Peptides against a protein of PDB entry 7PB4. Designs and how they scored, part 259

Target 1, 105 residues: chain A of PDB entry 7PB4
Amino acid sequence: KMLNIKEYKEKLLSTLGEFLEDHFPLPDRSVKKKKKNIQESSVNLITLHEMLEILINRLFDVPHDPYVKISDSFWPPYVELLLRNGIALRHPEDPTRIRLEAFHQ
Target 2, 218 residues: chain B of PDB entry 7PB4
Amino acid sequence: DALQMAVGYFEKGPIKASQNKDKTLEKHLKTVENVAWKNGLASEEIDILLNIALSGKFGNAVNTRILKCMIPATVISEDSVVKAVSWLCVGKCSGSTKVLFYRWLVAMFDFIDRKEQINLLYGFFFASLQDDALCPYVCHLLYLLTKKENVKPFRVRKLLDLQAKMGMQPHLQALLSLYKFFAPALISVSLPVRKKIYFKNSENLWKTALLAVKQRNR

## One batch from the design tools (peptide; made by RFdiffusion4, then SolubleMPNN)

Design b2_p21_4_s2 (from b2_p21_4, 10 letters changed)
Fold by OpenDDE base, seed 4:
Structure b2_p21_4_s2 (fold): chain B 105 residues (1-105), chain C 218 residues (1-218), chain A 21 residues (1-21)
Amino acid sequence: as target 1 above (105 residues)
Amino acid sequence: as target 2 above (218 residues)
Amino acid sequence: MHELLLREMVEELVILTAELQ
């Protein structure tokens, strides 16, 4: 039983990865911000897959505080995507924190 | 080959310069229809055309006609189905196209080479039960897909809630009966014993074609 | 609809993760 669930989870993760790559890719870095002077803090944007992984891990690792702080690595459109679809919830008192929806509860 | 030209037309889109775009479209569409109904389509052709039908690249009438002729020569690739479901999620297809897709999916279910990835989409299909137009066909699809591991308490609750809202629909009862079979402890309610599982005959649109496919593959 | 599929996939993933704990 557990083995089958694990295999199913692994397959779902793989399918999700492919799905995210196909339909929710990161924007090409080629948008040259015209603004000269700001040091390219080349904030490496994380993939939506990585973002979801962080959120899922936090949900289960710290169930009493399942919120993740939105970093500069979080592409804002991904945050909005997760929020508008009810996949994530914004912290009621701290808009810089989001959690995954507890679909298992 | 006329079919390759037709598929290529749909894939690449209309070349700008043709004054007779509509006539060309109709010609290629008829070519696809004729081949599909006579011989079936190769898995690769279905992959391309199914994607096109659901992408919203063409109008609803064209998409509907393409989808109606997604008849396999032998098999349908599971990947094509997964890709098609992904397009359903984009929302560029009409409600009628969604209904037709689920009907197609049920009708062609046995011709899909693998079911493993499709089974991973179980949750997505289950969510589509909330659509009244889709519900009968989704129940049928879920009836075909449901394994014991898919029968979860939350899904049982959702089905019972849906039954409370929609009434004791035959397709919903069929699915609930299957759920009760796999997980009797999750369904405390007495379900009417139905001697015959009844789903809307999704195959009706393709019945003749499917018979021909089965005959060719024997 | 990709967004709906995303939600459903994440939902299933969360449920499966919970079952493995």
Scores: peptide ipSAE 0.659, ipTM 0.446, DockQ to the pose 0.613; fails the geometry check
Fold by OpenDDE base, seed 1:
Structure b2_p21_4_s2 (fold): chain B 105 residues (1-105), chain C 218 residues (1-218), chain A 21 residues (1-21)
Amino acid sequence: as target 1 above (105 residues)
Amino acid sequence: as target 2 above (218 residues)
Amino acid sequence: MHELLLREMVEELVILTAELQ
């Protein structure tokens, strides 16, 4: 039973990865709009897959404080996507922290 | 041949210079219709035409006619179905096209070569239960796809909530009965013992064609 | 529709992860 669940989880993770790459890719960095003053903060944006992995891991590793701090690597449209779909929740007192919804509870 | 020219027309789009675009379109559409209903289409032809029907490249009337002609000679590629579902997500097709697609998918289910990737789309299909127009056909599809591992407490709750909203629909009862079969502990409610599972006859549009396909592949 | 699928997949992953603990 556990082996089958693990295999199914791995298949689902793989499918999610492919799905996210196809439908929620990071914007191509090539549109350097030459507007002058934007400091090229060379912030390495993470994929939505990586963001979800961080959130899932935090939910289970630290269930008493399941919140992740939003870093500069978090693409704002992904944060908004997760929040508007009820996949993630903002911390009630700290808008810079988000958690994954506890779908298993 | 005439079919290759027709498929090529839909794939590449209309040649700009043709003054009579509508007559050319109708000619090629009739060619596809005639071959599909007489002999069925090759898996490669279905791959191309199914993608076109759901991409929004043509109008709803054309897309509907193409989709009705997605009759296999032998098999349908699972990859074609996955691509088709991807197009449903993009939202360029009409609601009527989505309904027709699910009807088609149920009707052609046995002719799909593999089911592994389709089974991974279980969550997507389950989410589509919220669409009242899709719900009967999605229930039928889920009835065909559901494995024991798919029967989870949260899905049971969603189905029961849907039943509370929509009433005791035959298609929903069929799916719930299957869920109870796989996981009786998750469904405390007494379900009426239905001797016969009743889904809307999604196959009615293709009944004659499907009989012909089965006869040719015997 | 893609967003709804995303939610369902994440929900399923969370549930499966919980079952494996």
Scores: peptide ipSAE 0.656, ipTM 0.447, DockQ to the pose 0.574
Fold by OpenDDE base, seed 3:
Structure b2_p21_4_s2 (fold): chain B 105 residues (1-105), chain C 218 residues (1-218), chain A 21 residues (1-21)
Amino acid sequence: as target 1 above (105 residues)
Amino acid sequence: as target 2 above (218 residues)
Amino acid sequence: MHELLLREMVEELVILTAELQ
């Protein structure tokens, strides 16, 4: 039973990964070098897949505080995507923290 | 060939400058229809046209006609189905197109090359049970897809709630019976022992086409 | 476009993850 669920989860993760790559890719780093001196801190944006992985892991690893702090690596449109679809929730007192919806509860 | 030109027209869209846009559209649509019903379509052609039919690029009448001629020569790619399902989320297709898609999906289910990815969309299909127009066809699809691992307490609750709302529909009873088969402990309710599973004959629209496909693949 | 599907996939993934604990 557990093995089958694990295999199914792994397959779902793989399918989700492909789905996210196809439909929710990160914007191409076409850094058109416009010369202006703003040290665009080379913030490495994480994929939506990685973001979801972090959120899922936090939900289960720390169920009493399932919130993840939004870092600069979190592409704002992904955060908004998760929030507007009820996949994630903002912390009621700290808008810089989000959690995954506890769909299993 | 004429089919490639027709598919290319639907893919690229109508060139603005043609005075006879509707005649050109109809010509290409008839080409696709004729080939699909005579020979079936290649998996690549189905991939393109199925996505177009669900994208809302064309009007509902055109989308309906395209979807009705999504008849495989041999197989349908599961990737095409996954992509098509994604378009159902966009809401650009009409309710009638969604119904037709689920009917098509059930009718063509055996011609889909793989089902692993489609099985992963189980939750999405299950959520579509709430749509009264889709429910009969979604139940049939879920009946084809349901594995023991899909039978969860929360889904049982949702099905029972749906049954309470809609009554003891034959398609819902078929699905519940399957759920009870896989997980008898989750369904305490006595289901009437129906000897025959009854789904609306979604295949009727493609019956002749499906027979032709089966004959060509022998 | 694919936002509802994303939700459903994530929901399923969460449920499956919970069942593995």
Scores: peptide ipSAE 0.657, ipTM 0.441, DockQ to the pose 0.593
Fold by OpenDDE base, seed 2:
Structure b2_p21_4_s2 (fold): chain B 105 residues (1-105), chain C 218 residues (1-218), chain A 21 residues (1-21)
Amino acid sequence: as target 1 above (105 residues)
Amino acid sequence: as target 2 above (218 residues)
Amino acid sequence: MHELLLREMVEELVILTAELQ
């Protein structure tokens, strides 16, 4: 039973990865449009897959405080996407913190 | 070959210089329609045309006609179906095209060469249950796809909630009965013992063509 | 539709993760 669940989880993770790459890719870094003033904060944006992994891990590693602080590596459209779809919840008192929805509860 | 020219037209798109774009389009559509209904299409032709029908490259009327002609000579590639589902997610096709696709998918299910990747799309299909127009066909598809590993408490809750909203629909009852078979502990409610499972006959659009395909592949 | 699929996949992944703990 557990082996089958693990295998199924691994297959789902792979499918999710491919799905995210196809439908929710990071914006191409190549649009160096010359507009001067946006400080190229050299912040390496993480993929939506990595963001979800962080959120899932936090949910299970620290169940009593499942919130993750939004860093500059979090692409704002991904944060909005997760919140809008009820995949993530914003902390009621700290808008800089989000958690994954506890779908297992 | 007339079919190759027709497929090539849809793949490459209309050449700008054609004064009579509509007549050319209609000619190629009729070519595809005639071959598909008479002999079926090769897996490669289905791959190309199915992708085109769902990509939004052409208008809804054209896409609908193409999709109705996705009749296999032998098999449909699973990869073609996965690509098609990806286009459904992009939302460039009409609601009517989505309904037609699910009807097609159910009707052609046995002609798809593999089911492994399609089974991984279970969650996507399950999410489409919320669409009232899709729900009957999605229930039928899920009935064909559901394995024990797919039967989860949250999905049971969603199905029961959907039943509370929509009433006791035959297609929903069929899916719930299958869920109860795989995981009786998750469904405490007494389901009516249905002697017969009733789905909307998705095959009706292709019934004659499917009979011909089965006869040729015997 | 992609967004709805994303939710369903994440939801399933969370549930599967919980079952493996």
Scores: peptide ipSAE 0.655, ipTM 0.450, DockQ to the pose 0.572

Design b2_p21_4_s3 (from b2_p21_4, 10 letters changed)
Fold by OpenDDE base, seed 3:
Structure b2_p21_4_s3 (fold): chain B 105 residues (1-105), chain C 218 residues (1-218), chain A 21 residues (1-21)
Amino acid sequence: as target 1 above (105 residues)
Amino acid sequence: as target 2 above (218 residues)
Amino acid sequence: MKELELRLMVEELVIITAELQ
């Protein structure tokens, strides 16, 4: 039984990954390199898949504080996407922190 | 058929070149309104027009008028409702359109052919309870949809939190009472025994139309 | 449609993950 559930989870993760790549890709970095010399710290944006993994892991690893701090690697449109669809919630006192909805509880 | 031409206009969108775009739009909108209120619309017509009303293709005034005339001749397809809900997620529709949609959904609930897919959207509807403008209508919808399996501890907590924030609203009390019925162990708080479940009469906007639909389907 | 589907997929994933804990 547990093996079947694990396999199903893996399949679901794979399907989600493909779905996210197809429908919610990161914007192409082809934004014009205006050569201004400012070391724009190339903040590597994470994929929506990676963002969801972080949120899911935090939900189960630290259930008493399931909130993740929004980093510069979090693409703002993804954060908004998760919030508006009720997938994630902002911390009531700290708008820089979000949690995954505890759908299992 | 005038209705087919009207639906086709909304589906294809306005052709760029006509100086009389507004007159044409109004003509087609009136055609849809007239047919909808007299005879109701076919499920296919509702499918097309409902999606248009929520897609943001037209202005809020037009979308509102379209949504108000989403009156079935017989049934509404569940698929149309699912598609409509998907547009709510995109957030291109106005808050007033969302409110109207939930009112419509409650009013037309019995005319939806199936509920299986709509029931899968329970979590989405529940999340919409946090919107103060939607909350009364969403509570009513959830009251119609709620099964025992939907009554989870986290949802109970959220409802109690909403009650703490908004006060003892009749619509929240109705939903909480239903939750207590399905899962009494999750709701330790004594709920006032309300003899009468009271929701805002969302049907008022369509009362005459709904009576006509029921008469035609007898 | 895609955003709703995303929600449903994530919801299912959370539920399944909980069953494995």
Scores: peptide ipSAE 0.576, ipTM 0.745, DockQ to the pose 0.603
Fold by OpenDDE base, seed 5:
Structure b2_p21_4_s3 (fold): chain B 105 residues (1-105), chain C 218 residues (1-218), chain A 21 residues (1-21)
Amino acid sequence: as target 1 above (105 residues)
Amino acid sequence: as target 2 above (218 residues)
Amino acid sequence: MKELELRLMVEELVIITAELQ
């Protein structure tokens, strides 16, 4: 029974990964923002998959404080996507923190 | 026929060359409205037009008029509803359109052919309770959809928190009462015994049309 | 459809993850 659930989880993760790559890829760097000398703070944006992984892990690893601080690596459209769809929730007192919805509780 | 031409116009969009785009649009809107209110629309016509109304292809005024005439001749396809909800997620429609959609969904609920996929959207609808404008209509929809498996501790907490914030609203009380029925152990708070469940009459916009639909399908 | 599908997938993933704890 436990093996079957693990296998199913792995399959689901794989399917989700493929789905995210196909439908919610990061924007190509090709938008030539005019080289104004702003030091390209090379903020490496994380994928939506990585963002979800962080949120899921935090939900289960730290259930008493399941909130993650929004970093510059979080692409704003992804944050909005998760919030808009009720996948994530903003902290009521700190708008810089979000959590995954506790669908299991 | 005139209806097919009207639906085709909305589906394909305005042909570039028409100097009188607004007059043509109005003509086709009136055609759809007239047929919908007199006879109802086929499921296929609703599928097309409902998607158009929520896609943001046209302005809010046009979308509102289309949505108001989404009256079935017989049934509404569940797939059409799922597609419509998907457009709500994209956020291209106005707040007023969202309210109207939920009112429509409640009013037309019995005419939707299946509920299996709609039931899977329970969590999405529940998340929409946080919108004060949507809350009364979402509560009504959830009242229609809620099964025992949907009654989870976190949802109970959210409803109680919402009640604490908004007060003892009749629509919230109705939903909480249903939750208590399914899971009495999760709701320790004494709920007032309401003899009557009161939701906003979402059906009022379509009352006459719905009566006619029910009469034709008897 | 894509955003709804995303929600459903994440919801299922959370539920399954909880069953494994």
Scores: peptide ipSAE 0.569, ipTM 0.732, DockQ to the pose 0.583
Fold by OpenDDE base, seed 1:
Structure b2_p21_4_s3 (fold): chain B 105 residues (1-105), chain C 218 residues (1-218), chain A 21 residues (1-21)
Amino acid sequence: as target 1 above (105 residues)
Amino acid sequence: as target 2 above (218 residues)
Amino acid sequence: MKELELRLMVEELVIITAELQ
């Protein structure tokens, strides 16, 4: 039973990864910001897959504080996507922190 | 026929060359309204028009009028409802359209051919309880959908928190009573014994039409 | 449709992950 569940989880993760790459890719960085002196803050945006992985891991690794701080690597449209679909929740007192919905509890 | 032309207009969009776009739109909208209220619409027509009403292709006034005439002749396809819910996720429709959709969904619930896929959307509907405008209608929908398997501890906590915030709302009490029925161990709070479950009459907009549909299908 | 599908996939993933704990 546990082996089958592990295999199913791996399959689901793979399917999710492919799904996210196909339908929710990061924006092409190729938008040449015109010339003004704003230092290209080389903020490396993470994929939606990586974001979900962080949130899922935090939910299970630290169930008493399942919140993740929104970093500059979090693309704002992904945060909004997760929130509006009820996948993630903002911390009630700190809007800079989000958690995954505890669908299992 | 006139209905096919009207549905085709909404599906394909306005033909570029028409100088009087507004009059043409109104003509086709009236055609759909007249047929829907008189005879109901076929499942295929509802599939097309419901998708259009929630896609943001037209303005809010038009979308509202289309959604109000989503009256079935016989049945509504579950797939049409799932597609409609998917548009709610995209967020291109107005808040008023979302409210109207949930009212419609509750009113038309018995005319939906299957419920298996809609039941899988339970978590999505439950997440919409946080919207104060949607909450009464979502509670009613969840009351219709809730199975024992849906009654989880985290959902109980959320409902109790919502009750603490909003007070003892009749629609919320109805849903909590159903939760207590399925999982009495999860709800330690004494719930008032309500002899009658009171939801907002979402059916009021379609009451006459629904009676006519039920009479034709007997 | 894709956003709804995303939710369903994540919900399932969380449930399955919990069963493995």
Scores: peptide ipSAE 0.575, ipTM 0.746, DockQ to the pose 0.608
Fold by OpenDDE base, seed 2:
Structure b2_p21_4_s3 (fold): chain B 105 residues (1-105), chain C 218 residues (1-218), chain A 21 residues (1-21)
Amino acid sequence: as target 1 above (105 residues)
Amino acid sequence: as target 2 above (218 residues)
Amino acid sequence: MKELELRLMVEELVIITAELQ
């Protein structure tokens, strides 16, 4: 029974990964619109997959404080996407922190 | 026929060249409204028009009018409902359109052919309880959808928190009572035994139309 | 459709992850 669940989880992760790559890719860096002054903040944006992984891990690793601080690596549209779809919740007192919804509880 | 032309107009969009776009739009919208309220719409017509109403292809006024005339002749396809719900996530429709959709969904619930996929959307609907404008209608929808497997501890906590915030609303009490029925161990709070379940949607916008649909399908 | 599907997949993933703990 546990083995089947593990295999199913792996399949689901793979399917999610492919789905995210196909439908929610990071914007191509190639649109160098010439506007000079925005300091290319050298911050490498993480994929939505990586963001979800961080959130899921935090939810299970630290269930008493499942919140993750939003870093500069978090693409704002992804944060908004997760929030508006009820996948993530913003901390009530700290808007810089988000958690994954505890769908299992 | 006139209806097919109207549906085709909404599906394909306005042909650029028509000088009187607004007059043409109004003509087709009136055609859809007249047929829908008189006879109901076929499942295929509802599939097309419901998606259009929620996609943000047209303005809020048009979307609202389309959604108001989503009256089935016989049945509504579950797939149409799932697609419609998917547009709610995209957020291209107004808050008023969302409210109207949930009202419509509750009103038309018995005319939806299947419920298996809609039941999988339970969590999405439940998340919408946090919207004060949606809450009464979402509670009614959840009351219709809730199975024992949906009654989880975190959802109980959320409902109790919502009750603490909003007070003992009749629609929340109805849903909590159902939750207590399925999982009495999760709800330690004594709920008042309500003899009558009251939802705001007792007078739905489609009452007359739904009576006519039921009479035609008997 | 894509955003709804995303939610459903994440919800399922969380539930399954909890079952493995």
Scores: peptide ipSAE 0.578, ipTM 0.752, DockQ to the pose 0.622

